# Peptides against a protein of PDB entry 3ESW, part 250

Target 1, 322 residues: chain A of PDB entry 3ESW
Amino acid sequence: NNIDFDSIAKMLLIKYKDFILSKFKKAAPVENIRFQNLVHTNQFAQGVLGQSQHLCTVYDNPSWHSIVLETLDLDLIYKNVDKEFAKDGHAEGENIYTDYLVKELLRYFKQDFFKWCNKPDCNHCGQNTSENMTPLGSQGPNGEESKFNCGTVEIYKCNRCGNITRFPRYNDPIKLLETRKGRCGEWCNLFTLILKSFGLDVRYVWNREDHVWCEYFSNFLNRWVHVDSCEQSFDQPYIYSINWNKKMSYCIAFGKDGVVDVSKRYILQNELPRDQIKEEDLKFLCQFITKRLRYSLNDDEIYQLACRDEQEQIELIRGKTQ

## One batch from the design tools (peptide; made by RFdiffusion4, then SolubleMPNN)

Design b2_p28_4_s4 (from b2_p28_4, 14 letters changed)
Fold by OpenDDE base, seed 1:
Structure b2_p28_4_s4 (fold): chain B 322 residues (1-322), chain A 28 residues (1-28)
Amino acid sequence: as target 1 above (322 residues)
Amino acid sequence: SEEEFLKEFFEKHIDELPIYKPKSIKPR
């Protein structure tokens, strides 16, 4: 009997698809109980859930996308992308154009659009006066600042004129289009929205050790790509562990279609203790939230995303991110 | 296990599977 290997392969692929789809069915009562117990008993799990409720959905705002696209110099951006694409992009196909776009957005954002603000300039003395600013602490927002999702305002006194300057830490990314300044939080928040406004598949990566960045799904590279707006960095996940010699414990990626522990991509050395949650419970938590985010998707969409997830897991296990 | 078998099979044939391709908006 000639073994029809093609028929067997097709049957195995069907069984695999059915198996994968079975994992994304409505959560069993036991899974719901486990989830509820985990988020009520583990503070780290509660934090991840809270972040997912915001970060997974907040950037899917068509009104914000329109405002972003109206605010950016699209003519300059596309001129630069077209120029870089014309050099080498024609040989690599149309999918590489999006990588050039992300690289230009990184350049444009850091060089032309947004500013790093360690200390604000004195509102009275004017530009280039941040060296004269002494921190007095932080306080709650005033009535005007509170309109723009501001939780904290840093207060500075000018050593030259004695006046007080406020540095509101705005979480409203639309306000950041106006202020055009901040630290890693403001940079990543607005840059995530910018990437989303171009219809890109983007995740917000939270590092427990006080840094944040993005990941973009490159159709050209067929993988998630590290993107740091602060560093103008594309596909350099090693910069934190190797270049900065940063010690880290957790990196969690938040996107519209899932929550993923991406620690293995970024924590290459100097790993801090992962003692905030059991590894099994973190895996369960991320999978459970991801499952909920995909409840409205059809079987083909679920299967496509699951295949992408498995590719990413293989990449993370094999250390072949580069 | 059936899961391990299916996983190993998938790992061998992963490059042959459909890839999710998000649509990029070219806002022109």
Scores: peptide ipSAE 0.019, ipTM 0.394, DockQ to the pose 0.548
Fold by OpenDDE base, seed 5:
Structure b2_p28_4_s4 (fold): chain B 322 residues (1-322), chain A 28 residues (1-28)
Amino acid sequence: as target 1 above (322 residues)
Amino acid sequence: SEEEFLKEFFEKHIDELPIYKPKSIKPR
């Protein structure tokens, strides 16, 4: 009896797909109870949920994508991408073009478009006056600033002219296209929107220890790639733990299709205590939110994303063993 | 059923993704 191994393999793949799809069905009542109890009793879980409600969906705005594309120098960007692709891209295949695009967007954003703002310039004295600025503290937004999702305004006094300069911490990325300045929060916020505007799969990575960056899914590398707009960094997840000697406890990635604990990718040494939530509860929380984000997807989309998730988990497990 | 067996098998072993223990690269 010639065992039809091809028929068996096809049957196994079907059963495996059905099994995976079964995990993404509507949450059982017990899972809903566990989720509700977790977010009501654990502040860290509540924070992750709150961030997911914003970060997983806010960047999927077609009107914002149009405004971004109209604001950027696309001719310059594509000219530079085409130039780099013409050197080496044909040998590596068409999928590498997107990696060149992300690298150019990192360059363009840092070098040509956006500015780091440790302290603002004095509104009265003009450019290059930030050295004369003394922080007075922070306050709530005024009526104009509040229109642009501003939670906090940093207040500075000029030591030279005595005038007050306001530095509103805008969370509206469209306002950031106008202001073109900020710290890691503003950088990552706008850069996440920029990457999304090119139709890329992007996650926003929140680090508990006051840093934020992106991940981009490279079709060429077939994995999530570290992207830090502040550092003009592509595929350098080690920079925080090794180069900065930063101590970290949690890195959580927020994307359209899921929430993932990516701490294993970035926390290579100097790990801080992970005492904010039980590891099992964090895993459950991320999976539960991910499941909810995928409720509108078809079976094939769910299956493809699940396969991608498994590949990422394998990568994250292997990375700790290197 | 064969389907239940496969589901149980996958549930049991999906979490056992092959942890490729990299062989200890002896530092040169």
Scores: peptide ipSAE 0.014, ipTM 0.382, DockQ to the pose 0.043
Fold by OpenDDE base, seed 4:
Structure b2_p28_4_s4 (fold): chain B 322 residues (1-322), chain A 28 residues (1-28)
Amino acid sequence: as target 1 above (322 residues)
Amino acid sequence: SEEEFLKEFFEKHIDELPIYKPKSIKPR
């Protein structure tokens, strides 16, 4: 039986590609209605949409990338990357260099560049005076702070000198290159921009239970890799559920090419009720936003991203991140 | 076998599968 298997297989690949591409065609009127109804009726859906409108595109700014690269000690970074890369004398391929770069950026960012700010230092007393600071509450930004996308300002009084110190919660990542301090929000915001500035594919991961981190697409590992700048963590998605014993309900990744529910990567135990939206509606929402983000891409780009998405979904189902 | 054929087919066409190519690291 001369079944021309090669012909059949080629035909199947063509049909498969066409099928995949068909999913990314312009949304049908019914899908648009469903989407509109969902974001108008479901607060969680509205929140995901609102975040996508910012987080999916804000970091794709070439001017910001230039400012970042001019601000970082690139000589130190690349010296350290080259040093670590040279130790692994096994030519695991050129793609592994990017993993070394991300690991060094994590080190550099946490150890040399950025500071965790539980409380600010006293503006009058100088460095390492945060222990003397008492929180007085929060207020709106002043005229100067408002220039840097500041939503809130935490107010502290120095117990030593009595002066007031303001800790603006800046959302402008360029301002964070100057201030070089913050909490998980500021850390993740600036670090996401830093990774983007090196030309990496990066997602911002929002956790409903008040944490944020990054993912980058490793070409060496051929998958999305967990990256937490606060923890100097690379490929440790378990740290929240296992090490911190954190209870979580939703983790949503926001990137230029899509919005993805990555909860299965990070929520390994102590899952909180996922009661904010129907699972089918969340899947639909993420797919719909992703489809919109890819609308201007060509068929080959769409197909490449769709294959990546499929691999990620398989990974998330199998629980095989390690 | 169908399995061997699928294996050979995938091996032959794996390079035709859209493998995400790394974006170039911005030069120093």
Scores: peptide ipSAE 0.018, ipTM 0.364, DockQ to the pose 0.215; fails the geometry check
Fold by OpenDDE base, seed 3:
Structure b2_p28_4_s4 (fold): chain B 322 residues (1-322), chain A 28 residues (1-28)
Amino acid sequence: as target 1 above (322 residues)
Amino acid sequence: SEEEFLKEFFEKHIDELPIYKPKSIKPR
């Protein structure tokens, strides 16, 4: 009896597809109860849910994408991308062009567009006066600052002129196109929007230990790629644990199609206790939110995303990001 | 279970599928 291995393989693929799709069906009542209990009883779970409600959808705004593209020097960006692509990109095929684009956007953003602001310059004394600034503390936004989703304003006094300078921590990325300065939060917020404005698949990565960065899905590499705008870093997930010797407990990625614990990609050493939530409950939470984000997708979209998710999980388990 | 077998099978062989083969990064 000639075993038709091709027929068996096709049957297995069909059964596997059906199995994968079954996981993304509407949540059972028991799953909803578990989810509700988890987010009401665990503060970390509530925090992840709250972040997902904002970060998973806020950057999918076509009006913001248009404003970004109108604000950036696209001629300079594409000129530089085309120049680098012409050197060696043609041999790798069309999918590598987006990697060159992201690398140029990292360069452009850090070198030409945005500024790091540890302390603001004095509004009265002008540029390069941050050395004269003494922090007085933080306060709530005023009426003007409140228009741009500002939660906190840092207050500084100039040691030279005695005037007060306000550094509002804006969460509106469109306002950041004007201010062009901030710390890791402002950098990552605006840079995430910039990448999304080019039609790229992007996640916002939150680290519990006060850092944030992006991930970009490279069609060339066929994986999620670490992207840090502050560091002009592309595909260097090790920089925090190894180069900075940073201690970390959680890294959570937030995207339009899901929420993923990416801690294994970035926490290579100096792991802090993961005591904020049970591992099983965190896994359940991320899967549950991801499932909800995909409820409107068709079976083919769900299956393709699930295959991508499985590939990422394999990568994270195998440590193959090196 | 059949589900566990299928999962393990695909986890083992997914990187062999043309759709999941990383394009050869030229060694830097």
Scores: peptide ipSAE 0.018, ipTM 0.445, DockQ to the pose 0.200

Design b2_p28_5_s1 (from b2_p28_5, 17 letters changed)
Fold by OpenDDE base, seed 5:
Structure b2_p28_5_s1 (fold): chain B 322 residues (1-322), chain A 28 residues (1-28)
Amino acid sequence: as target 1 above (322 residues)
Amino acid sequence: DIEELLKLREKIKELEEKAKKQKEELEK
């Protein structure tokens, strides 16, 4: 009796799909209670929730995407992408074009568009005067700065002219298209929006130890890819733990379709104590938020995303980028 | 839960591979 393995596989696949879909049904009352208790009793959980409410949705703004695309030198960008794609792209398939696009956007952003601002230039003395600037501290935004979602303003005094220069830490990425300067926060914020404006699947990665970066889902590589705009880095998740010898405890990725603990991708050595939340509670929290973010998706979308999530979890467990 | 899902997915792949081999043997 030839076992119809194809029929069995199809049947198991149906059952598997049904099982996956069942996980994304409305949360049980017990899960809601657990979630509410967790975010009210655990400060780290509350922080993750608060970040998810902003970072998972803020970049899905079509008007912002249009402004970004109108602001960037698209002719230069696509010319460079086409040039690199013409060398290798036809052999590797069309999906590799997006990897070239992200690499060019990293180059363009760092080299042509945005500036690192350790200290601002003196507003009075002009360009290249940051060396003369002494920090006086930080204060709240003024009325004008407050229009652009500014939480903090760093204050500097010029040692040469004695004038005060304000460095507002804007969280409005559209304002950052104008100012074109900042630190890791401003870089990652605007660069996340830029990638989203090209229709890419992007996550914002928050590290507890004062760094932030992106992940891009490469259709060519069929995985999430590390992207750091500050470093012009593509697919180098090891740079923090290995190259910088950075000690880290948590890396959390925030995207439109979910929240994921990606610590295992980036924390390769020098792991700090993960004592802010129980591991089980963090897993539950990320899954619960992800479930809420996917509530409006259809069964096919839920299934496809779940398959992608599973593949990522395998990658994170096995330490093998497929 | 993840381990069970992984096992199920691996089992599906194994069955699909067996189905492919069986088809190749029947076409010979």
Scores: peptide ipSAE 0.039, ipTM 0.657, DockQ to the pose 0.633
Fold by OpenDDE base, seed 1:
Structure b2_p28_5_s1 (fold): chain B 322 residues (1-322), chain A 28 residues (1-28)
Amino acid sequence: as target 1 above (322 residues)
Amino acid sequence: DIEELLKLREKIKELEEKAKKQKEELEK
């Protein structure tokens, strides 16, 4: 009896697809109740939900993408990408071009475009005067600063001239294209928008221990790749745990197609207690939000994303972040 | 649930490889 292995494989693949698609059907009433109870009773869950409502959708703005592309030196960027691609990229295929693009965007952003601002320069004394600045505290935005989604303004006094300099912490990434300075929050916010403006699949990664970065889905590597604009880092998820010896508890990735606990990619040692939520509840929460984000997608899109999710979960379980 | 899915994927790959070998043997 010649076992038709091809027929069996096809049948199993159909059943597998149907099974995967069944997971993304509308939430059952019991799941909705569980979700509502979780976000009302657990502060961490409420925080994750609140972040997802902003971070999963805010960067999908075509008007912002146009403004970004008009602001960047695209001629310089593509010239540099083409130069690096011409060295070795032709042998690896066209998909590697996007990796070169992201690497150049990291270089361009850190070296040519954006500035780290621990303390502002004195508005009166001019450049390279940040050493003379003493923090006085923080206050609310004024009428002008409030136009650009500013939550807080850091106030500094110059020890040399005695004048006050304001450092508004803008959350509007379009304003950051003008100011071109900030800390990890401003860097990651604008850089996430920049990557999105090139049509890339990007996630914003929030770390509970006061850091933020990006992930980019590389078609060449066929996986999510760590991207930190502050560090000009590509595919170095170990830098926090190993190089910085940073202690961490949670890393959550927020993208248009889902919310994922990516802690296993970044927390390699010195893990802090994960006591903010039950692991099962966090898993449920991320899956539930992801399911909602995919409600409008067709079966083929859902299946492709689910296959990507499964590969990521395999990677995260096996610890094969090379 | 992930482990079961992984097992199913591995089984599908195994069957696809067997199907490929069977086809190669029939073409000889």
Scores: peptide ipSAE 0.038, ipTM 0.671, DockQ to the pose 0.547
Fold by OpenDDE base, seed 3:
Structure b2_p28_5_s1 (fold): chain B 322 residues (1-322), chain A 28 residues (1-28)
Amino acid sequence: as target 1 above (322 residues)
Amino acid sequence: DIEELLKLREKIKELEEKAKKQKEELEK
């Protein structure tokens, strides 16, 4: 009796798919109650929810994508990508082209497009005058600054001319295409939008210890890849814990298709206490938000994303970033 | 539960590879 291995495999695959899909059905009333209680009683959970409501959807704006693509030097970018791809990429297949694109976007953004702003230049004295600037504190936005989703304005006095210079911390990424300067927040915000504008699958990673970066899903590597625009870094998740010796407690990734605790990818040493929420409650929270984000997806999309989630969880448990 | 699911997935892949080999032997 030739065992019909094909029939058995198909039957098992169907059962597996059905099981996976069952996890993404509408939340039971008990899960909704647990979620509501968690976000009302735990400040960290409320913060994660609040961030998810913005970060998971804000970058999926076709009008913004068009503005980005019109603003970037696409001819230069693609010329450089094609040049690097022609050297090395032909042997490794078509999917690697996107990795070269992301690497060029990192180069272009840091070297040609955006500037780090520790202190602003004096508006009166001109360029390279930031060394003469003394911080006076922060205040709320004025009427003009408020048009561009500005929560805080840093105030500086020039030691040379005595004039006041304002450094508004804009959250509108379209305004950042004009200003072309900022710190990690502005860098990550605009760079996340840039990557999304090329049709890439991108997550915004928030670290509780005052840093932010991106992840890009590489079809070539078949995994989420660390991307830091400030550092021009591609696939170097260790830079914070090892190179910077940074102490960290939480890293949370926010994308259109889910919210994921990615702390295990980045917190390799010097882990701070994870005392803001119970681990089981954080896991539940991320899964619940992810489930909500996927409610409109079809069964095939849900299954494909669930397969990605499983692979990522395996990677995070095994420490295999290779 | 994740480990059991992974074992199941690996077993499915092994069965699919066996099925593919059987088909290749029948075409020869």
Scores: peptide ipSAE 0.038, ipTM 0.655, DockQ to the pose 0.401
Fold by OpenDDE base, seed 4:
Structure b2_p28_5_s1 (fold): chain B 322 residues (1-322), chain A 28 residues (1-28)
Amino acid sequence: as target 1 above (322 residues)
Amino acid sequence: DIEELLKLREKIKELEEKAKKQKEELEK
């Protein structure tokens, strides 16, 4: 009897799909209770939830995408992408072209578009005067600054002219298109929006130890790729642990389709104690939020995303990103 | 739980490859 391997494979695939889809059904009452208790009792969990409510949805704004695309020099960007793509002799596969696009966006953003701001220039003395600036502290936003989702304003005094310069820490990425300056927060915020504006799958990665970056889902590489706009870095997840010798405890990725603990991708050495939440509770929290974010998706979308999640989990467990 | 899912997925892929080979042998 010739074993109908095709029939068996189809049956197993159906059962597997059903099993995967069953995990994304509405949360059981017990899961809801666990989630509520976790968020109310654990400050780290509350923080992750709060970040997810913002970061998972804020960048999915079509009006912002249009403003971004109108603001960027698209002719320059695509000219450079096409030039680099042509040098490497790649066939017209759409999938690898997006990697070249992201690499050019990293270049363009760092070199042509945005500026690092450790200290602001003096508003009175002009450009390249940041060396003369002394921090006086931070204060709340004024009435104008508050319009652009500003939580904190850093205050600086010029040692040369004595004038005060305000550096508002804007969280409105559209305002950042105007100001074109900031630190890792502003860089990552605007760059995440930029990547989203090109229709890319992007996650915002929050590190507990005061750094933030992006991940881009490369269809060519079929995985999440580390992207740091500050470093002009593509696919170098080791830079923090190895190059910077940074000590880290948590890296959490926030995207439209889920929240994922990506710590294993970035924390290669010098791991700090993960004492903010139980590992099982963090896993549960991320899965629960992810499940909620997917409630409006169809079964095929849920299944495809679940397959992507599984591949990522394998990658993170096996350490085979290199 | 992930290991069981992985085993299932690997088994599905293995069966799909066997099915493909069987089809290629039948078309010869």
Scores: peptide ipSAE 0.035, ipTM 0.647, DockQ to the pose 0.508

